# Peptides against a protein of PDB entry 5D63: the designs that were tried, part 32

Target 1, 292 residues: chain A of PDB entry 5D63
Amino acid sequence: SLRRGIYHIENAGVPSAIDLKDGSSSDGTPIVGWQFTPDTINWHQLWLAEPIPNVADTFTLCNLFSGTYMDLYNGSSEAGTAVNGWQGTAFTTNPHQLWTIKKSSDGTSYKIQNYGSKTFVDLVNGDSSDGAKIAGWTGTWDEGNPHQKWYFNRMSVSSAEAQAAIARNPHIHGTYRGYILDGEYLVLPNATFTQIWKDSGLPGSKWREQIYDCDDFAIAMKAAVGKWGADSWKANGFAIFCGVMLGVNKAGDAAHAYNFTLTKDHADIVFFEPQNGGYLNDIGYDSYMAFY

## One batch from the design tools (peptide; aimed at target 1 W207 C214)

Design b2_p17_2_s2 (made by RFdiffusion4, then SolubleMPNN; from b2_p17_2, 7 letters changed)
Fold by OpenDDE base, seed 5:
Structure b2_p17_2_s2 (fold): chain B 292 residues (1-292), chain A 17 residues (1-17)
Amino acid sequence: as target 1 above (292 residues)
Amino acid sequence: SLRELLKAMGIPLVKAP
């Protein structure tokens, strides 16, 4: 079954993603097919899938940017019914905003069925152009029409997955204690992470003994990411991944504070030095504490 | 204290830049 998380939802037939037009929070904003760029944030194309308790394989889909929800207009079962962004809540009972999401017959892609109408989210005519219509359309779970098949590219990790990635890293001290702050984390591309770092003013910050040293830099970076998240996204129920670590060197005579994020495949962590903006697989310290 | 705990854990108190 589909896990709770943030997804980039890509058509199985053409290189288009489910896009909330202009990221608008207005009720009735069209959801459309739109091109996307790999390894970028794709601002209007990220969806938080929230599973509905006790309703098998059924979710709300909240647009991260707008904070609005995927909505089948009037819940109509008519083919060609508009799919729009609309105000809602994660655990709504409104069948216009409830989507049953299960694997398609190909075992890789998913189909998105409206809970009420039983119609499917359809990229009309498989149109790959920007702004192409996405609508509810008649279909079945077993048919192979790529207009109704979607890849769910997971853009977030659970706290458990992050914990597992940390545990796999060789630069963890035997005394390591991790403190989990949130449940689900959007993992940023390094380019975005770096841009946040640049915009924070940290590149121009001066190291000063004790008063503004390694821990201050690391915490400032985390704060900057947190603020960026709050300022950038209207959806709730997730955080932006940016960890802080305290580590000890191999000699055991020095400690350091630094950041870390996850690799693109979410399987590993990479260390980030907030004093210079560098990404490192080995920062020269073994972490004895992290919070993220 | 936290300092004592860290010391007991073999964690140095000297911060690297």
Scores: peptide ipSAE 0.044, ipTM 0.721, DockQ to the pose 0.280
OpenDDE base, seeds 1, 2, 3, 4: peptide ipSAE 0.044, 0.042, 0.043, 0.042; ipTM 0.729, 0.733, 0.735, 0.719

Design b2_p17_2_s3 (made by RFdiffusion4, then SolubleMPNN; from b2_p17_2, 8 letters changed)
Fold by OpenDDE base, seed 4:
Structure b2_p17_2_s3 (fold): chain B 292 residues (1-292), chain A 17 residues (1-17)
Amino acid sequence: as target 1 above (292 residues)
Amino acid sequence: ELRELLKALGIPLVKAP
């Protein structure tokens, strides 16, 4: 079954993603097919899937940017019914905003069925153009029509997944204590992470003994990421991944504070040195404490 | 508090080289 998380949802037939037009929070904003850039933040094309308790394979889909929800207009079962952004809540009972999401017959893509109407999210005519209509359309779970098949590319990790990635890293001290601050984390591309770092002013910050040293840099980076998240997204129920670590060197006579994020495949962590903006697989310290 | 923790551990803070 599909896990709770943030997804980039791409058509199985053409290089088009489910896009909330202009990222608008207005009720009735069209959801359309739109081109995307791999390995980047596609701002209007990220969806938080929240599973509905006790309703198998059924979710709300919140647009991360607008904070509005995927909504089948009037819940109509008519083919061609508009799919729009609309205000809602994560655990709504409104069937217009409830989507059953299960694997298609190909075992890789998903189909998105409206819970009430039983119609499917359809890229009309498989149109790859920007602004192409996405609508509810009649269909079945087993048919192979790529207009109704979608890849769900996970853009976030759970706290458990992050914890597992940390645990796999060889640069963790035996005394390690991790503190999880949130439940789900959007994982940023390094380019975005670096841009936040640049915009924070840290590249121009002067290292000063104790008064502004490694821990200050590391915390400032985390604060910058947190602010970026708050300023960038209207949806709730997730955080932006940026960890802080405290580590000790091999000799045991020096400690350092630094950041870390997740690799592209979300399987590992990579260390980030906020004093110079560098990414390292080995920062020269073993972490005895982290919070993220 | 982080500095205090490190002090309690007897490990000095260091700047990345």
Scores: peptide ipSAE 0.042, ipTM 0.718, DockQ to the pose 0.841
OpenDDE base, seeds 1, 2, 3, 5: peptide ipSAE 0.041, 0.041, 0.040, 0.034; ipTM 0.692, 0.738, 0.753, 0.725

Design b2_p17_2_s4 (made by RFdiffusion4, then SolubleMPNN; from b2_p17_2, 7 letters changed)
Fold by OpenDDE base, seed 5:
Structure b2_p17_2_s4 (fold): chain B 292 residues (1-292), chain A 17 residues (1-17)
Amino acid sequence: as target 1 above (292 residues)
Amino acid sequence: SLRELLKALGIPLVKAP
């Protein structure tokens, strides 16, 4: 079954993603097909899938940017019914905003069925152009029409997945204690992470003994990412991944504070030095504490 | 104290820049 998480939802037939037009929070904003750029934040194309308790394979889909929800207009079962962004809540009972999401017959892509109408989210005519219509359309779970098949590219990790990635890293001290702050984390591309770092003013910050040293830099970076998240996204129920670590060197005579994020495949962590903006697989310290 | 705990764990108190 589909896990709770943030997804980039891509058509199985053409290189288009499910896009909330202009990221608008207005009720009735069209959801459309739109091109996307790999390894970037596709701002209007990220969806938080929240599973509905006790309703098998059924979710709300909240647009991260707008904070609005995927909505089948009037819940109509008519082919061609508009799919729009609309105000809602994660655990709504409104069938216009409830989507059953299960694997398609190909075992890789998913189909998105409206809970009430039993119609499917359809990229009309498989149109790959920006702004192409996405609508509810008649279909079945077993048919192979790529207009109704979607890849769910997971853009987030659970706290458990992050914990597992940390545990796999060789630069963890035997005394390591991790402190999990949130349940689900959007993982940023390094380019975005770096841009946040640049915009924070940290590149121009001066190291000063004790008063503004490694821990201050690391915490400032985390704060900057947190603020960026709050300022950028209207959806709730997730955080932006940015960890803080305290580590000890191999000699055991020096400690350091630094950041870390996850690799693109979410399987590993990479260390980030907030004093210079560098990404490192080995920062020269073994972490004995992290919070993220 | 926290300092004593860190010392007991072999965690140095000297911060690297």
Scores: peptide ipSAE 0.053, ipTM 0.689, DockQ to the pose 0.275
OpenDDE base, seeds 1, 2, 3, 4: peptide ipSAE 0.050, 0.048, 0.041, 0.042; ipTM 0.697, 0.704, 0.703, 0.706

Design b2_p17_3 (made by RFdiffusion4)
Pose (drawn by RFdiffusion4):
Structure b2_p17_3 (pose): chain A 292 residues (1-292), chain P 17 residues (1-17)
Amino acid sequence: as target 1 above (292 residues)
Amino acid sequence: SHKERLTTNAMEAIAAL
């Protein structure tokens, strides 16, 4: 089963993503195929998949930017029916906004079926051009037609996954305790994590004993990322990944506060120095506390 | 101490969330 999370959904035949046109929140805004840039935030192309209780392999798909839902127009089973963004709720009983998502016959890509109509999300004619129509279409679960096959590229981690990445890190103090604050996190590319640091004003902040020292920088960065999350996205039910760690050096005589993020493959953590914007695999300290 | 101060500041920050 596809896990709850945030996905960039890529057509298996051509490198077009599912894109809510112009990120518009208007009801009826077309969902289309569009090109994308890897290792960036694709602002109109991120979808929160919320599992429906007791309805196997069925979800709502909420555009992260707009807060609106993937909706099969009037639930029609006619091939060519429009797939648009529409107002809704995470656990709606409206079948126009319910999607059964299972693996295709290639075992890697998925097919997306409307729960009400039993038709599939289809990149019409396999068109790779920006703005190509995506529609509901007749189809089967097992066929190889790439127009109806989609890679769900996971862009978020559960708290359990973040905890696992931290536990595998070699720079964790024996007294380490972590404090988990949310359940699902959008993992940022370093380019975006750095842009938030720049925009927070931290690059211009001076170190001052106790009144603006390492703990102040680290907490400020976490707060800046939290503000960025709420100000940038309209969908609810996720958080942005940015951790704070306290650590001690090998000699046991100096402590430091700093931030951390995740690698692209989501398996490992990487340390971030908020005083200078650097990313480090070894910051010189073993973490005895973290909150994220 | 320095470490104790950092721990206190971090716990206060968590409580403020």

Design b2_p17_3_s1 (made by RFdiffusion4, then SolubleMPNN; from b2_p17_3, 10 letters changed)
Fold by OpenDDE base, seed 2:
Structure b2_p17_3_s1 (fold): chain B 292 residues (1-292), chain A 17 residues (1-17)
Amino acid sequence: as target 1 above (292 residues)
Amino acid sequence: SKLERMLQRLLEFIASL
């Protein structure tokens, strides 16, 4: 079954993603096919899938940028019915905004069925052009039509997944204690993470004994990421991943505070030094405490 | 120690959230 999380949703037949046109929050904004760039933030193409309690394989899909929800216009079962962004809530009972998402016959891609109409989200004619129509269309779960098959590329991690990534890292002290602050985290590309660091003013900040040293740099980076998240996205119910660690060196005679994020595959962590903007697999310390 | 001071400050930060 599909897990709660943030997804980039890509057509199985052509290099097109499900896009909320212009990221607009207006009711009735078209959802369209649009090109995307790998390893970047595709701003209008990120969707928070929220599972509906006690309704098997059924979700709402909230656009991260606009805060609006995927909506089948008037819940119509007619082929070619528009799919739009529309105001809503994560746990709505409105069948226009409820989507049953299950594996297709190929076992890798998903199909997205409207709960009420039983029609499927369809990239009309498999059109790969920017702005191509996405509509409700008749179909079945076992059909192989790529117009109705979608890859769900996970762009977030749960707190449990983050915890597991930390646990796999060799630079964790035996006394380690982690503190989880949120439930779901958007994982940023390093380029975006670095840009936030640059924009924070930290590259020009002066190290000063105790009054502005390693812990201040690390906390300032986390605060900058938090502010960036709040200023960038209208959806709620997720955070931006940026961790803070306290570590001790192998000799046990020095301590440091630093940041960390997740690798592209979300399987591992990478350390980030907020004093110089460097990414390291080994920062020279073993973490005894983290919060994220 | 430096370790203890860092832990205390950051734990207090977390608690303030």
Scores: peptide ipSAE 0.037, ipTM 0.680, DockQ to the pose 0.855
OpenDDE base, seeds 1, 3, 4, 5: peptide ipSAE 0.024, 0.031, 0.042, 0.025; ipTM 0.573, 0.647, 0.690, 0.613; seeds 4, 5 fail the geometry check

Design b2_p17_3_s2 (made by RFdiffusion4, then SolubleMPNN; from b2_p17_3, 10 letters changed)
Fold by OpenDDE base, seed 1:
Structure b2_p17_3_s2 (fold): chain B 292 residues (1-292), chain A 17 residues (1-17)
Amino acid sequence: as target 1 above (292 residues)
Amino acid sequence: SRLERMRRRLEEFIASL
């Protein structure tokens, strides 16, 4: 079953993703096929899937950028019915915004069925052009039509997944205590993480004994990422991954405060030094405390 | 208690970096 999370949703037949046109929050904004760039933030193409309690395999899909929801126009079962962004809530009872998402017959892609109409999200004619129509269309769960098959590329991690990634890292002290601040985290590409760091002013900040030292840099980075998240996305119910760690060196005679994020595959953490913007697999300290 | 004392000691080192 599909887990709660943020997904980039890519067509199984052509290199096109489900895109909210111009990221607009207006009701009735078309959802269309659009090209994407791998390993980047595709701003209008990220969707938070929220599972509906007690309704098997059924979700709302909130566009991360606009904060609006995938909506089948008038809930119509007619082939070619528009799929649009529309205002809504995560746990709505509106069947126009409820989507049953299950594996297709190929076992890797998913199909997206409207709960009410029982039609499927369809990239019309498999058109790979930017702005191609996405519509509700008749179909079945078992047919192999790639117009209705979608890969769900997970762009986020749960707090449990983050915790597991930390736990398997070799640079964790035996006294480690972690504090989880949120439930689901968008994981940024390093390029985006670095850009936030640059925009924060930290590259020009001066280290000063006690008054602005390692902990201030690490907290400032955390705050910058938080602000970037709030300013960039209109959807709620997730955070941007950026951790703070306190660590001790092997000799036990020095400690440091630093940041960390997750690797591309979400299986491991990588350390980030906010004083110089460096990414390291070994920062020279073993963490005894983290919050993220 | 032992762990908390250790944490306090380690936290004091943060000030140096």
Scores: peptide ipSAE 0.041, ipTM 0.650, DockQ to the pose 0.114
OpenDDE base, seeds 2, 3, 4, 5: peptide ipSAE 0.035, 0.036, 0.038, 0.034; ipTM 0.639, 0.642, 0.650, 0.633

Design b2_p17_3_s3 (made by RFdiffusion4, then SolubleMPNN; from b2_p17_3, 10 letters changed)
Fold by OpenDDE base, seed 5:
Structure b2_p17_3_s3 (fold): chain B 292 residues (1-292), chain A 17 residues (1-17)
Amino acid sequence: as target 1 above (292 residues)
Amino acid sequence: SRLERMERRFLEYIASL
């Protein structure tokens, strides 16, 4: 069963992703196939899948950038029916925006079936060109047609997954208390995380005793990431991952405040020093408190 | 508690970093 989360949705046959054209929030904006760059923010190609309560394997798909939803035009069952972005809500009853998402016959990719029409999201002719048509098309769950098979690359973590990643890290103190602020987190590539840090002004900020020291740097970084998230994405119901930790050194005679993010595979954390923009597997402190 | 002691150390020594 597909979990709630943010996904980059890639065709199983060609290196093309489901893209909301120009990230436009206008009703009727085409959803198309488009190339993507791994390990980057593919701005128009991120989708929040929200499971519908009491409807098995059924979701709305909200474009993270536009805040609009994947919509089968008029809910038509005709092959070639346009799939567009359209205004909506996460728990809509509109069958044009309800998608049953289950594993394909290959066990790794998914198929995306419109709840009402029972047609499938199809990269028409498997066209790998930018702007290629994505449409509703007749199909079956068991057929092997790669035009209708999609990999769901998870770009977010749940709070539970984040908690588990922290718990696995060797630099967490036994008395650690973590405070979870949100339910789902978009995990940024380090390059993006660093860019936010640069744009925040922190690289030019001066350490000053008490008035602007380690805790101020760490909080400023978290605030910068939060603002970046709010300014960048129109969808709701998720946060951008950026944690703050308080730690104590092995000797127990020094403390520090710092940030952390998740590794690419989401299985572990990496520490971030907001005073110099460095990423470290060992920052020299064991965390006794975090919020994220 | 141990946590409280650690937090106290944080308050006392944060100025160094």
Scores: peptide ipSAE 0.030, ipTM 0.586, DockQ to the pose 0.164
OpenDDE base, seeds 1, 2, 3, 4: peptide ipSAE 0.033, 0.027, 0.028, 0.025; ipTM 0.584, 0.515, 0.571, 0.511; seed 1 fails the geometry check

Design b2_p17_3_s4 (made by RFdiffusion4, then SolubleMPNN; from b2_p17_3, 12 letters changed)
Fold by OpenDDE base, seed 4:
Structure b2_p17_3_s4 (fold): chain B 292 residues (1-292), chain A 17 residues (1-17)
Amino acid sequence: as target 1 above (292 residues)
Amino acid sequence: SRLARMEERMEAFIASL
């Protein structure tokens, strides 16, 4: 079963992703196939899947950028019916915006069926060109047509997954206390995380004893990421992953405050030094406190 | 005590870089 989360949704047949055209929040904005760049944000191509309580395998799909929802135009079962962005809510009862998402017959890709019409999200003709039509189309769950098969690449982690990644890290102090601030986190590529760091002004910030030292740098980075999230995305119900840690060295005679994020595979954490923008597997401290 | 642990953590952090 598909978990709640943010997904990049890629066609199983061609290198095309489900894209909300221009990231527009206007009702009726076309959802189209579009090229993507691996290991980047792909701004208009991220979808928050929210599971509907008591409706098996059924979700709304909110475009992260626009805050609008995947919508089958008029809920029509006619092949070729437009799939668009449209205003909505996460737990809507509107069948135009309810999507049953289950594994395809190949066991790796998913099919996306409109709850009402029972038609499937289809990359028309398997067209790999930018702006290719995505439409509702007749189909079956067992059909092998790659036009209707999609890989759901998870771009986020739950708080539990983040907690697990922290727990397996060797640089955690025995007195560690973690505090979870949100439920679901978009995990940024390091390049984006670094760019936020640069844009925050921290690279030019002067270390000053007590008044602007390690904790100020670490908190400033957290604040910068939070602001970036708020300014970048119109969808709600998720946060941007950026942790703050307090750590103590092995000798127990020095403490440090620093940041951390998740690795590309979301399985581990990597430490980030906000004073120099460095990523480290070992920052030289064992964390006794974190919030993220 | 809980308070002692908190105090210990604060003391360790005050000695920060």
Scores: peptide ipSAE 0.060, ipTM 0.645, DockQ to the pose 0.086
OpenDDE base, seeds 1, 2, 3, 5: peptide ipSAE 0.051, 0.048, 0.050, 0.056; ipTM 0.638, 0.639, 0.635, 0.638

Design b2_p17_4 (made by RFdiffusion4)
Pose (drawn by RFdiffusion4):
Structure b2_p17_4 (pose): chain A 292 residues (1-292), chain P 17 residues (1-17)
Amino acid sequence: as target 1 above (292 residues)
Amino acid sequence: SMDQLNELFNTKKTKWT
């Protein structure tokens, strides 16, 4: 089963993503195929998949930017029916916004079926052009047609996954305790994590004993990332990944506060120095506390 | 201990060089 999370959904035949046109919140805004840039935030192309209780392999798909839902127009089973963004709720009983998502016959990509109509999300004619129509279409679960096959590229981690990445890190103090604050996190590319640090004003902040020292920088960065999350996205039910750690050096005589993020493959953590914007695999300290 | 590390942090936290 596809796990709850945030996904960039890529057609298996051509490198077009599912894109809510112009990120518009208007009811009826077309969902189309569009090109994308890897290792960036693709602002109109992120979808929060919320599992439906007791309805196997069925979800709502909420555009992260607009807060609107993937909706089969009037639930029609006619091939070519429009797939648009529409107002809705995470656990709606409206079948126009319910999607059964299971692996295709290639075992890697998925097919997306409307719960009400039993038709599939289809990149019409396999068109790779920006703005190509995506529609509901007749189809089967097992066929190889790439027009109806989609890679769900996971862009978020659960708290359990973040905890696992931290636990595998070699720079964790024996007394380490972590404090988990949310359940599902959008993992940022370093390019975006850095842009938030720049926009926070921290690059210009001076170190001052106690009144603006390492703990102040680290907390400020976390707060800046939290503000960015709420100001940038309209969908609810996730948080942005940015951790704070306190650590101690090998000699046991100096401590430091700093931030951390995750690697692209989501398996490991990488340390971030908020005083200078650097990313480090070893910051010189072993973490004895973290909150994220 | 955690108390000792917190005391160390309050008294000996570092500027990044």

Design b2_p17_4_s1 (made by RFdiffusion4, then SolubleMPNN; from b2_p17_4, 11 letters changed)
Fold by OpenDDE base, seed 4:
Structure b2_p17_4_s1 (fold): chain B 292 residues (1-292), chain A 17 residues (1-17)
Amino acid sequence: as target 1 above (292 residues)
Amino acid sequence: SLEELDQLHATKIVKFE
């Protein structure tokens, strides 16, 4: 069963992802196949899958960038019906925007079936070119046609997953208290995380005793990430992962404030020192408090 | 201990890199 989360949705046959053209929020904006770059944000190609209560394996798909939803035009069951971005809500009853998503016959990819029309999201002719048509098309769940098979690469973590990642880290103090601020987190590539850090002005900020020391750096980084999230994405219901930690050194006579994010596989945390932009597996402190 | 941590904060013993 597909979990709630943010996904990069890639065709199983060709290196093409489901892309909202130009990330436009206009109703009727075409959803198309488009090339992507692994381990990058792929701005127009991220979709928040929200499970519909009491409707098995059925979701809305909200484009993170535009805040609009995947929509089968007029809910038509005709092969070749356009799939577009359209305004909507996460828990809509509009069958044009409800998608049943289940594993395909190969057990790794998914098929995306419109709830109303029972047609499937299809990369027409398996065209790998940028702007290739994506449409509703007749099909079956057991059919092996790669035009209708999609890999759902999860780009986010739940708060529970983040909590678990923290718990696995050896640099957590026995008195650790964690405070979860959100439910779902987009996990950024380090390159993006670093760019936010650079753009925040922190690289040029001077450490000053108490007035602008480690806690100020760490909080400034989190604030920068928060602002970046708000400025970058129109969808709601998720946050950008960036944690703040307070830690004590091994001697127990000094504390430090720092940031942390998740590794690429989302299984572990990595510490981030906002004073120098460094990523570390061991920052030299055991965390006794975090919020993220 | 929590008390020791409180003491650290009370004294503002914070390290930097």
Scores: peptide ipSAE 0.185, ipTM 0.772, DockQ to the pose 0.538
OpenDDE base, seeds 1, 2, 3, 5: peptide ipSAE 0.166, 0.152, 0.150, 0.162; ipTM 0.759, 0.754, 0.748, 0.772

Design b2_p17_4_s2 (made by RFdiffusion4, then SolubleMPNN; from b2_p17_4, 10 letters changed)
Fold by OpenDDE base, seed 4:
Structure b2_p17_4_s2 (fold): chain B 292 residues (1-292), chain A 17 residues (1-17)
Amino acid sequence: as target 1 above (292 residues)
Amino acid sequence: SLEELDELYKTKIVKFE
């Protein structure tokens, strides 16, 4: 079953993603096919899938940028019915915004069925052009039509997954205590993470004994990421992944504060030094505390 | 939680640099 999370949803037939046009929050904004760039933030193409309690395989899909939800216009079962962004809530009972998402017959892609109409999200004619129509269309779960098959590329991790990634890292001290601040985290590409770091002013910040040292840099980075998240996305119910760690060196006579993020595959953490913007697999310290 | 926050400040074991 599909896990709660943020997804980039890509057509199985052509290199197009489900895109909320212009990221607009207006009711009735078209959802369209659009090209995307791998390993980047595709701003209008990220969707938070929230599972509906006690309704198997059924979700709302909230556009991260606009904060609006995928909506089948009037819940119509007519082929060609528009799929739009529309205001809503994560746990709505409106069947126009409820989507049953299950694996297709190929076992790798998903189909997205409207809960009420039983029609499927369809990239009309498999059109790969920017702005191509996405509509509700008749279909079946076992049909192999790539117009209705979608890859769900997960762009986030749960707090549990983050915790697991930390736990398997070899640079964790035996006395480690981790504190989880949120439930779901958008994981940024390093390029985006670095850009936030640059824009924060930290590259120009001067290290000063105690008054602005390692902990200040690390916390400032986390604050910068948090602010970036708040300023960039209208959806709620997720955070941007950026951790703070306190570590002790092997000799046990020095401590350091630093950041960390997750690798591209979300399986491991990578350390980030906010004093110089470096990414390291080994920062030279064993973490005894983290919050993220 | 407040308890967790309190624990954050009790975890220092060595001098920070």
Scores: peptide ipSAE 0.129, ipTM 0.602, DockQ to the pose 0.130
OpenDDE base, seeds 1, 2, 3, 5: peptide ipSAE 0.119, 0.026, 0.051, 0.036; ipTM 0.607, 0.534, 0.593, 0.644

